# Ledger of designs, part 158: peptides against a protein of PDB entry 3C66

Target 1, 189 residues: chain A of PDB entry 3C66
Amino acid sequence: KSWANLFEKNDFFFRYKFYLEITAYTRGSDEQHLKWSGLVESKVRLLVMKLEVLAGIKIAHPFTKPFESSYCCPTEDDYEMIQDKYGSHKTETALNALKLVTDENKEEESIKDAPKAYLSTMYIGLDFNIENKKEKVDIHIPCTEFVNLCRSFNEDYGDHKVFNLALRFVKGYDLPDEVFDENEKRPSK

## One batch from the design tools (peptide; made by RFdiffusion4, then SolubleMPNN)

Design b2_p28_3_s2 (from b2_p28_3, 9 letters changed)
Fold by OpenDDE base, seed 3:
Structure b2_p28_3_s2 (fold): chain B 189 residues (1-189), chain A 28 residues (1-28)
Amino acid sequence: as target 1 above (189 residues)
Amino acid sequence: DKSEAIGEIVADGNGNILKDEEMSLILE
């Protein structure tokens, strides 16, 4: 079984209480996004390794397949809004104000030639070591190192108007709708 | 870069989460 086959979608988004979301954003061409997201995705395993060695983390399991989406993004403000609202069920409804690009609408003239924001999101399920003591788990260092690794790889990725990277820590009940099938119920609080 | 404090999870000895700051980092 390939490493990718070890993590089937089946119950992945129900298995953990906490998830780390890694989202690569690109406001530009699909080619630019493929290069940027590909770089980010290639480094996720390094982040997992750094998380696993933390005393407070019992398990860090990446979901191997990225989630892909794109929006019509005519302004920089729209791009900032996407980055602010995406990745949480509590806030993702704000994205309904933007036009989601789908296979059904991608050939429409108003969408085909419109500026787009592309999103690729990787998920890491986290299980924590909770001992009989008050425990503080801080993942700041590994996450910061990961971001620095991705951004420092190529100077072209330093243009924040085009390329961005977000890491978000979320609870399972607050995962975006995209991770669940239509017949699945999201975890309860 | 818009670095947010990646935050911390604080749990008690019974596994209750006492603190879970939003650990969001958006870098431009």
Scores: peptide ipSAE 0.063, ipTM 0.558, DockQ to the pose 0.047; fails the geometry check
Fold by OpenDDE base, seed 4:
Structure b2_p28_3_s2 (fold): chain B 189 residues (1-189), chain A 28 residues (1-28)
Amino acid sequence: as target 1 above (189 residues)
Amino acid sequence: DKSEAIGEIVADGNGNILKDEEMSLILE
């Protein structure tokens, strides 16, 4: 079965206790972001393959579609804040200080001409082999290799266009609100 | 569940590592 047929959205984000988040960031044009995020997304399957062969990992399942968002991002400090706060329910409320770009507001003059940060986030659900009461599973190596792989394919767009990549390891109850529907209750601890 | 998922790696488009934390799961 293809990964696309494994789980619907609602099941996927409740199925696992642990998730790996891969976020491509672009402070520039939508076109530049499409190229950058598309590159990152194209490599996620390679990361999954590397995770699946780790002894402590029983299953690594990618969610099939990225989550897309964009914010008005007038300063570099705002861009750093986005990268620091995004990807965790605990910290994402800090993003409320920024204007989220939506289909309803994107044509507003203050938003249309504003610098923007674009985000594309892929999710991998992880199931682990628990052999002992206390077990450590290290996923640092495959994650580092993935970062290096993506960087090797990136083009230099100059100082005015900043591309970033983040990998974050989180619990299901700390997933961003974007992965849940309005009528869904987020997983409990 | 005392299990912990920890770690974050952040890199820019030029390959500079901005954040390099150990990425690991501690299962309890």
Scores: peptide ipSAE 0.187, ipTM 0.792, DockQ to the pose 0.670
Fold by OpenDDE base, seed 5:
Structure b2_p28_3_s2 (fold): chain B 189 residues (1-189), chain A 28 residues (1-28)
Amino acid sequence: as target 1 above (189 residues)
Amino acid sequence: DKSEAIGEIVADGNGNILKDEEMSLILE
């Protein structure tokens, strides 16, 4: 099957047991988020290249499109909660306490002028070289290097109250609900 | 499947590490 078929949403989130999630967070304007998330997204290919050369990794396959969401985020505590709870099915139910911004509600007066947290998430599917022995594959180094590559050339990105970046390593059965269609069954444990 | 995927890194836009956990897969 061609690489092109591997980038289709249809089976990407069922194909791998393990995924790396890369999320750019912005508590500010949509313009600020576009610049920040665009920078992060531009570096993902470099991370893939670094992952692919690790002995324990057979395949590192990026999903081509980011998942985008935004929440009404009135407090700094809410922003910290989003960063803590997002990216895992086990914890994402806590996000129900916040109002998700949608195309249907974005013009509501209570939402339009409210502080917002924007999220853009990139996914990398990982296949590992499994030998019959207990093995540990460490991806910490390339992930740390990626964070360093996303260093801002703009001093404004230094405000952690506005701009953040998170990398999370998860199993397929613990992926956020956003990656599955309403009629799709989540992978089993 | 007893394999575990563990780890999270959180940083600001300048690359300052706010949270740094070991990111690894343990295969059984």
Scores: peptide ipSAE 0.230, ipTM 0.820, DockQ to the pose 0.830
Fold by OpenDDE base, seed 2:
Structure b2_p28_3_s2 (fold): chain B 189 residues (1-189), chain A 28 residues (1-28)
Amino acid sequence: as target 1 above (189 residues)
Amino acid sequence: DKSEAIGEIVADGNGNILKDEEMSLILE
């Protein structure tokens, strides 16, 4: 398949064994989230470039579209819980304790006026140069640089109670349910 | 396949690192 086909959802979340999840969190307004997530999204390409030059990485392919979700988030503890539990199939069920905001319920008074946590998640599929030897591929440096880049870009993002950023390294079988269609079977371990 | 992907970095908007785990793949 052409490089262009890698940006289609099709089998992207089945192609790689490993994924890097980049989630921008905002507990605030939709406008705040749009700015923050937009910034993060704009920098993902730089992260990809940094990953691609690592000797242990054969391929770093970004999924072109963010996944968007929002939850009613009445407390800071809820916000911390979201950040802790989101991004892994193993833990995402804990998010069921919170009200997911949907197009169907967003106009309900209890939801409309509630504090919200917004999530935008970008995915990078990773293929590694597996040599027959035990190898450690360290992606910490480019990830740290990416975080620093996003954080240092604008002082307006200085409120940790509002804006957060997480990078999570996950296996394909542990991707959140959101990346799969209803008819798709999750990759096996 | 004993390959492990480990690591999470969590940062606030100020650039404070709330969680800084080693992000690496161990290929076995």
Scores: peptide ipSAE 0.219, ipTM 0.812, DockQ to the pose 0.773; fails the geometry check

Design b2_p28_3_s3 (from b2_p28_3, 11 letters changed)
Fold by OpenDDE base, seed 1:
Structure b2_p28_3_s3 (fold): chain B 189 residues (1-189), chain A 28 residues (1-28)
Amino acid sequence: as target 1 above (189 residues)
Amino acid sequence: DKSEAFGRIVADGNGNILEDKEMSLILE
């Protein structure tokens, strides 16, 4: 009963101090992205299972749905910039230099046929067991294993100019704006 | 709060690592 309230969208991104972000990137067609992101998303539960059994992790809770966005991405440099700047509130303002694709503008001639970068991001909230004054929790192994699990049998996915996967470990106050409603105040430091 | 969380892994669709930074948390 208490868990039902904890899993409401508005509570999820305020509940945890730490989050793991998993982003699938595609610079290509929406069809390509659907296949790639679907593969990545299908493996997230396996990562959660591996995280939950770590001694330092009390809870690893995945958010139920991905966050999806797309940008006009005319150059490879733009694609690299997206991958560098996305996933942190500190840096995401740099993405304002790119045109966000929306339902309102997607049919515009300058957007419709333009090269695009597609993003699908899954979030995992993390709660830790604190036993000592100073503790180091290492989640590198499960994350690396997850990357390996997302390896495709399709050789086309090996083109890093098109398909990429990123995992980012962030604090709640540095989550991207996309996870909060317009009227919600982000967590303080 | 002195706790620090950091790390980033970037890979292509075949799992080739393009960037590998330690994924860890330091709790203080």
Scores: peptide ipSAE 0.230, ipTM 0.813, DockQ to the pose 0.829
Fold by OpenDDE base, seed 2:
Structure b2_p28_3_s3 (fold): chain B 189 residues (1-189), chain A 28 residues (1-28)
Amino acid sequence: as target 1 above (189 residues)
Amino acid sequence: DKSEAFGRIVADGNGNILEDKEMSLILE
């Protein structure tokens, strides 16, 4: 099935058992985040290409649009918490301790000028070739290469307190709530 | 289904690895 056919379907986050999450983090300005996340996003297709050639991977299908979110992030510890807890349904509830920035609240005085962490997350759905009863598929190398690629093409994003990148390998039932519509039931185990 | 997916890589903006966990799937 062509990627084009999958893009027409609203079942991307139900179609695969496994997903790779790529999140660009920025604790700074929206402009800084736009540049950083844009760079990361521009390289995702290269990661897909590297994944597709792995023998254990049948399909690596990127979701075309990033998911955007931002939180009031007063402290560096909060920023670390965001990076630790985001990307898994099991842990994302910890983020409720932080104020999610929304279109409805972004103009509030307490939020407008508050330090923020911006998140842009790309998703890759993965289908694997099950040839043996017990198989281990290692995607570490392509993922590491992707990180290095983002680094190599980056401008001087030397402030690690501002710019971060995370890759997370998750099962479909553990995807963050953001990928599902309100009326959609989360995939079961 | 006993299949497990695990792994996480965290890097700063310069690509320095802050956290490097094996990115792997175990199919059972």
Scores: peptide ipSAE 0.206, ipTM 0.804, DockQ to the pose 0.779; fails the geometry check
Fold by OpenDDE base, seed 3:
Structure b2_p28_3_s3 (fold): chain B 189 residues (1-189), chain A 28 residues (1-28)
Amino acid sequence: as target 1 above (189 residues)
Amino acid sequence: DKSEAFGRIVADGNGNILEDKEMSLILE
């Protein structure tokens, strides 16, 4: 929780040029998702620590509150589309073809009983050491280690049709709309 | 700024890699 108080939401998504997105996906019950996303969230601090020690990274700052969303997901193809399109402003418009579950519509019979995909997304803001004249900064190793840390001792999480984890490296101007309030303007390219 | 960030890793709950693209930043 030490990182949670460093920045308010309003400044966080404008402060950094680069972000790492960590999304836990579940096509199943809300209970299944709660367990899976909770496991992933519990490991984020370890990823931050591994990122901070990289020579090219000046700071890795987590936004500790996950962004929660869910979609009606009737088919496996829909679930694959969600995983492919989510997490980028350039591609997220494709998700408009799916029904977003909201507090307003969740009690509708067509939505209540429908198969759902649940998403929990954590964000890490990254500031890089420009002075190091490095043309390339590789964060692949700590990201792979994070995936390994999220490996479940429970075989139930091994079903990729239900449980998935994605890490995406994005620029601030390409963050999903969900991170900005209605009155906030997206960072320009 | 022509700097680019790219890469994606997708795995199941057991850590089986479904997609493995290099996670890196190119500073230009």
Scores: peptide ipSAE 0.237, ipTM 0.820, DockQ to the pose 0.793; fails the geometry check
Fold by OpenDDE base, seed 5:
Structure b2_p28_3_s3 (fold): chain B 189 residues (1-189), chain A 28 residues (1-28)
Amino acid sequence: as target 1 above (189 residues)
Amino acid sequence: DKSEAFGRIVADGNGNILEDKEMSLILE
């Protein structure tokens, strides 16, 4: 059975209590981002395989598509802020201080010529084998291995001012707004 | 649900770790 057949796509962000967010960041050209994010995305399947064999994890289910966004990012401080605040509903409001690039505004001269930060985010829903007793599940090792797998043969990717990768562990009620339609109700705590 | 999830890893494209918080959850 394919991953896509486990749950309906529209229910994906409501079915799991926990999600792993994988975000590729690029402050540079769209071409640079395409190459970087494509590399990261190509490795997600390997992370899933490593997660599925961990004790306590019943299933690791990747969402089928990345979420793409970009912001006008004139300074390095703005880029750091994006990386700090993105990926959590609790903190994402801070991103309102930056100009989100949209299909409607991307051709405006002030946006077209501005430095940009590009984001591609993959989501993995996690289902756990819940025991009656308190249990700790450590996913640090496979996540670290994933980072290593995303290492580029191109030394230019080592410039953290341009290319970054983040993994974040979040609960469903704290997912970013981007994963929900405007009329969908966010999961409650 | 009292379960807690925590952790964040940030790295550059060469895998140099810029931030490394334990990626774990506690199931209750």
Scores: peptide ipSAE 0.201, ipTM 0.797, DockQ to the pose 0.831

Design b2_p28_3_s4 (from b2_p28_3 with V5A H6F F8Y K16N F24Y A25L V26I)
Fold by OpenDDE base, seed 2:
Structure b2_p28_3_s4 (fold): chain B 189 residues (1-189), chain A 28 residues (1-28)
Amino acid sequence: as target 1 above (189 residues)
Amino acid sequence: DESEAFGYILADGNGNILKDEEMYLILE
């Protein structure tokens, strides 16, 4: 389906049982991240198209805008931790050990000069075709293909210490806190 | 709801897979 079917926030994160999260990670400059995340984001529509044609998937709707966050990331281990823990409410509390960069603190000397990990996350809401209901629906192939689509011919993007791409499959109740307003209740399981 | 989602893929910018967990859901 066309990008014409993009959703604003509204009830997007309550509408679907399942969500696919696509996160572009950059431990480097904001400029590096803009280029990398832009590339990834530009390919998301292709993933949506691949998901939509799967027999078990009724709907694959991308959220229009990426969620942006950044953390002070002093070490490679911190970067690995971010990538491991981000994207799930069950695990995201581990990120509290790191300094979240905010508009309020970004100009602080200790934060301004610190190495950063930048995150841009796109969300795809998934609904499943009840008529073709299978006990198990596999979306691994489209996801792997997406990784391939995001491949850069620039060898610098092969530095896993700097640039990474993650896909995470979660239920609505396990979405990160970032997708909900403070007054919104998390979806139940 | 007994349905569950599984899967996590991590790759570098050249498409090298660093972590590869099967991406799937189990419906109730």
Scores: peptide ipSAE 0.766, ipTM 0.964, DockQ to the pose 0.768
Fold by OpenDDE base, seed 3:
Structure b2_p28_3_s4 (fold): chain B 189 residues (1-189), chain A 28 residues (1-28)
Amino acid sequence: as target 1 above (189 residues)
Amino acid sequence: DESEAFGYILADGNGNILKDEEMYLILE
């Protein structure tokens, strides 16, 4: 059975205390982003496999669909800000300084031809075996290995001004607003 | 719950690391 049929959206972002976020960033065309994000998405299952075998991890479940967003991104500094602030409820309010591209505004003259940053974000819910108080579970190795798995041998993807990949480890209460519906209450700490 | 998650990695499309914060959880 495909992963797509295992979890409903409504339960996924409340089911786990911890989430690993994988975001593909592209400051360029939608076509460039589609190709880049598709490459990253195709590798997520390999990260899940590596997480599942780590001591202390009970479950690693990917959410099957990426979250898609785009911002007007006129400068490199804006692009750096997006990558620094996105993926955490604590910091995402900084993105309010940028124009989010929506179906309602995408045809506006100021937005249509503007430079854009595209974001595709995949989520992995993590459940841990808590045996002792004050245990540290390190997931750095599989995350670094995932970066290596996603690397393209095309030099164009080495332009950090255009293509980037981020991994962020967060608690459920700090998930971005995008994962919740308007009628849903954010998880508690 | 006093448990916390930490870490952030940023890399380009060729796998060059731009930011490398330790990825870990503290269970309390």
Scores: peptide ipSAE 0.781, ipTM 0.968, DockQ to the pose 0.807
Fold by OpenDDE base, seed 4:
Structure b2_p28_3_s4 (fold): chain B 189 residues (1-189), chain A 28 residues (1-28)
Amino acid sequence: as target 1 above (189 residues)
Amino acid sequence: DESEAFGYILADGNGNILKDEEMYLILE
């Protein structure tokens, strides 16, 4: 089990052709994000179960750890941009216009007191039953059901200016840079 | 290969859908 876990960590983002990304967004405090992302993360296994029963899906495997990041997010427009551009290598370069919060810069006055958007992203690797003919596999229903499963009965979570949840379906070659080490070459199309 | 993945959903914490794109894969 230890070897399998180590191996999976090393090659997870090369093992599958397709990935489903689940991102919990919070424009607020770290405490708010901890609660919100924790709720979303606790439900991911239910999404996996729903995906596994789809006829076109051979395997659905979640990555064990979320990816955590935060950006200085002065405006609502910035928050919308983050949510629109994050999760795809094709579009993530737009986020370079924002200041990524790091351990090195978090104590800077301009960053410490700035409004922040927090991101927690979970990944599900998907293997499909590839047929000799062109086939369309629809995963919209399980994804919508997952959104419903993540519903909070607290009205505060209904503030889309603060709390959001996104699902994005991508190919391996379009995974964000965050999932690869500097010495790793991203998958080809 | 020619296979493609599509889709994006954005919702708030109460399950209200803010953006809803078809989520699907085309296998080739």
Scores: peptide ipSAE 0.759, ipTM 0.962, DockQ to the pose 0.811; fails the geometry check
Fold by OpenDDE base, seed 5:
Structure b2_p28_3_s4 (fold): chain B 189 residues (1-189), chain A 28 residues (1-28)
Amino acid sequence: as target 1 above (189 residues)
Amino acid sequence: DESEAFGYILADGNGNILKDEEMYLILE
């Protein structure tokens, strides 16, 4: 399937009420992140397939392009904070305490040589069949299965101080600012 | 819209779960 042709970015992040965020984290080199995030990204379509067959899910639509970001991450505590706060508009302001790496600042001496946390985030828009009010839809099993699918055979990837994978389930109004343009207003609740 | 989404899973690269919050939605 070519999901990339279904919606432009601005349409995608306004079309669905709910989104599943998949983030590959690496506190290390760009090379390490490229390998790790590539592995995760390659498995996302399998998660989509598992979601599509769940009762109550009408559509699971991946946004094809990952969102890439990196932060100066001098400590392990900073890395934990990034993973805890990233992916939600409600909490992402806490990341302002860290230095976001940009094309404009990446060559600064203090940033160039600093330890970094790399993030690659994939988004899946979800539409649901509402049969009854207060219906609960559980997506925990497919998410856990996805974690297992992303397992590396290299034990070095078991170092949680370096490589991690997160899944976060959010509503559209709580999507992080990165998915919207400067002139776009985020969805209401 | 009173519907809400919940859940957060964090795991290492070997699939060991570090944080596990139930992943679910309530439709209203």
Scores: peptide ipSAE 0.780, ipTM 0.968, DockQ to the pose 0.813

Design b2_p28_4_s1 (from b2_p28_4, 14 letters changed)
Fold by OpenDDE base, seed 1:
Structure b2_p28_4_s1 (fold): chain B 189 residues (1-189), chain A 28 residues (1-28)
Amino acid sequence: as target 1 above (189 residues)
Amino acid sequence: EPIIDLPDTVIPAKKGRPRARLFGYEYE
């Protein structure tokens, strides 16, 4: 079975208590973001493989489709704010200060030619090894290696003013609103 | 059921963000 066949959106974000979010950020053109996010997405399987061999991790299952969003981003400070606040329900409300680009507004004069930040986010559900009653796990090394792999692929990706990549470990109850349908209730603590 | 005490963390870490690399869990 392919990953796409194994995991349906309807229960994926309720199946695990813990998730790893992989977000590619681009403050630039949509073409730049397409190349950057495409590269990151193409390498996710390598990260999964590295996570699965860690002691204490039973399962690292990727959700196969990225979540896409973009904001009007007129300043570098706005770009830093996006990177700081995105990916957690408890902080994402700060993004309401920025204009979300939608299919309905993308052709407006104030939006069309405005500087933008593009976001593509992949999710990995994590389950722990039930054979161990107590375990300590370090995901820093494989995650750092993943970031380095992606950034080193092209010289342009070293420009942090344009391209960024972050991995966030989050609890299921703190997943961003984007992963839930309007009729779905967020998992409780 | 596992009890997990984990802070939220971001990799790579930025100034002012949690920098925890290790997380632990236990079963009851």
Scores: peptide ipSAE 0.169, ipTM 0.700, DockQ to the pose 0.111; fails the geometry check
Fold by OpenDDE base, seed 4:
Structure b2_p28_4_s1 (fold): chain B 189 residues (1-189), chain A 28 residues (1-28)
Amino acid sequence: as target 1 above (189 residues)
Amino acid sequence: EPIIDLPDTVIPAKKGRPRARLFGYEYE
């Protein structure tokens, strides 16, 4: 990666106080995940458009690339745990109970043939209009519409045992470790 | 589909700062 790309990444995750995380989950094959995550990622621009027209949102800025990860996921309970715990620094340590698939271990027999959960996460930085006291900003509608759009694209994506899509509203200081460099300090509260 | 809130969304916001709420914020 170029210096410019790294700088852009680092700047992005320090620029906003609030972020919307969009995570596509797949407990199945890599091919299934590629199709599902690709679809979700292709629709993020539509969500951004819907967010930006809200009076309380000044800026909705998508990060350009997804974050990819995969875990050995032997049970449905593990899959639910991943969906519950992923995406927040406060809770992501629970994922240490699962085996993270890496380039170093992916060829191990115990990992290679194991059931896996694949994750692709997109980020949208949000800047709110704070000028009006007592203003309420509700992003539920555009987020729900986005989920429905993605889920309705193919009948197979209705299978929640395989495909899932979650949106998480996160403060900058609670972003997952994956968005920061090894020597980079996360934002303060 | 569930949309996950911040873990601290149940904590009352201090006056003068955004209050976390389900799928959004309330500013005081």
Scores: peptide ipSAE 0.028, ipTM 0.607, DockQ to the pose 0.050
Fold by OpenDDE base, seed 5:
Structure b2_p28_4_s1 (fold): chain B 189 residues (1-189), chain A 28 residues (1-28)
Amino acid sequence: as target 1 above (189 residues)
Amino acid sequence: EPIIDLPDTVIPAKKGRPRARLFGYEYE
């Protein structure tokens, strides 16, 4: 039974206090992004397995569907801004300075021919085991190994001008707006 | 409830910026 069958979208983003966001970035073609994001998504299960065996992690639960977005990204600075600001409610408003590509505007000449940054984001809900108060849970190692695994798959993925991969630890109240429906209230601190 | 103070930590996409944000929670 897929994890998707256990939790509705609405319950998933309210169920955990902490989330790990995995975002694959591509400044290039849609084809490049499909290959890159597909690779990253295919390896998320391995990361989950590594997280679940850590002392202090009770549950690492992946959300089954990626969140997809794309922006007009004319400069490298814009691409760096996207990577810096995306993935947190506190900072995502900075992305309003960029043109979001939508189904409604994608055929406009100014958008169709513009350089784009593509984003695919996976979420893992985290529940920590409180009984071991003295043990620090360090998720840095499995996360770093995951990044290295993805980037080492193809030499092209070493080009940081095109392909990037970020992991962000986020509190539930600071999740991006994209994970909530218009009628849903953001979790409170 | 144990207060898990986990800082917002980002593993940067770029190899060279060790944002040494210790992905550790301290149980307060």
Scores: peptide ipSAE 0.026, ipTM 0.646, DockQ to the pose 0.168
Fold by OpenDDE base, seed 3:
Structure b2_p28_4_s1 (fold): chain B 189 residues (1-189), chain A 28 residues (1-28)
Amino acid sequence: as target 1 above (189 residues)
Amino acid sequence: EPIIDLPDTVIPAKKGRPRARLFGYEYE
C-alpha cells in the first residue's frame, strides 16, 4: 500500500497502540514558525526510514498532515509550560490557563499583538515486533539524529528561546484531544 | 555546543518512565 492510502485520518489514531509525536515550537512570528515547522515536517520521512530499519519496529507510519495550534505566550515560563504539558491527554488541560488563538479571537486587541507560541505536531504510528517482554527497542539514536538534523540546518534554530523541537512517545489512549473528531471516542487503555 | 536531553526511550515503555518529553534540544 502506498503511504497515501495509509494516511486517511479516519482510523490512523485508532490503528496503533503507540505513537511518536514530533512537535515544533516557535515563540515568535508566524513567518518564523512557518520556516521552522516546514523544515521539521520535511525531515519526518527521514526519521521514519531510520525507525523502520530497527529490528523491533514492524511499521512506522507517518500521518502526513501537521496539527497546528497557537497560544498567547507572554512569558518564557508560559513557553516552558506549553512544551511540558502539550502532547498528552493527561496534561493538556493545564494549557487551558493560556489563551488559545482561534480564527474567532485572533483580531482582538489583547491577542493580535500579543507574543505567541506556535505549535506544529506530526505523528508517527508505531507497530512493534516484540514477542518477548524482555526484548527492548531503543529509538534514541534515530530520534537524536533527527533532532540534530533539524537544529543544525540553520544557525537561527539554535535559539531555544524561540525555536524548540520535542519528541514524545505516547500511547493511543493518551493522545491529545486535537487528533479526534467530536464524534470520535478516545481509545481505551 | 548542542545539548540533547534524552530520557529513556526503550520500548516497550515501562510504568514510571519519563515519556512526556523524550527529546529536548538546546544549542550553546
Scores: peptide ipSAE 0.028, ipTM 0.607, DockQ to the pose 0.069

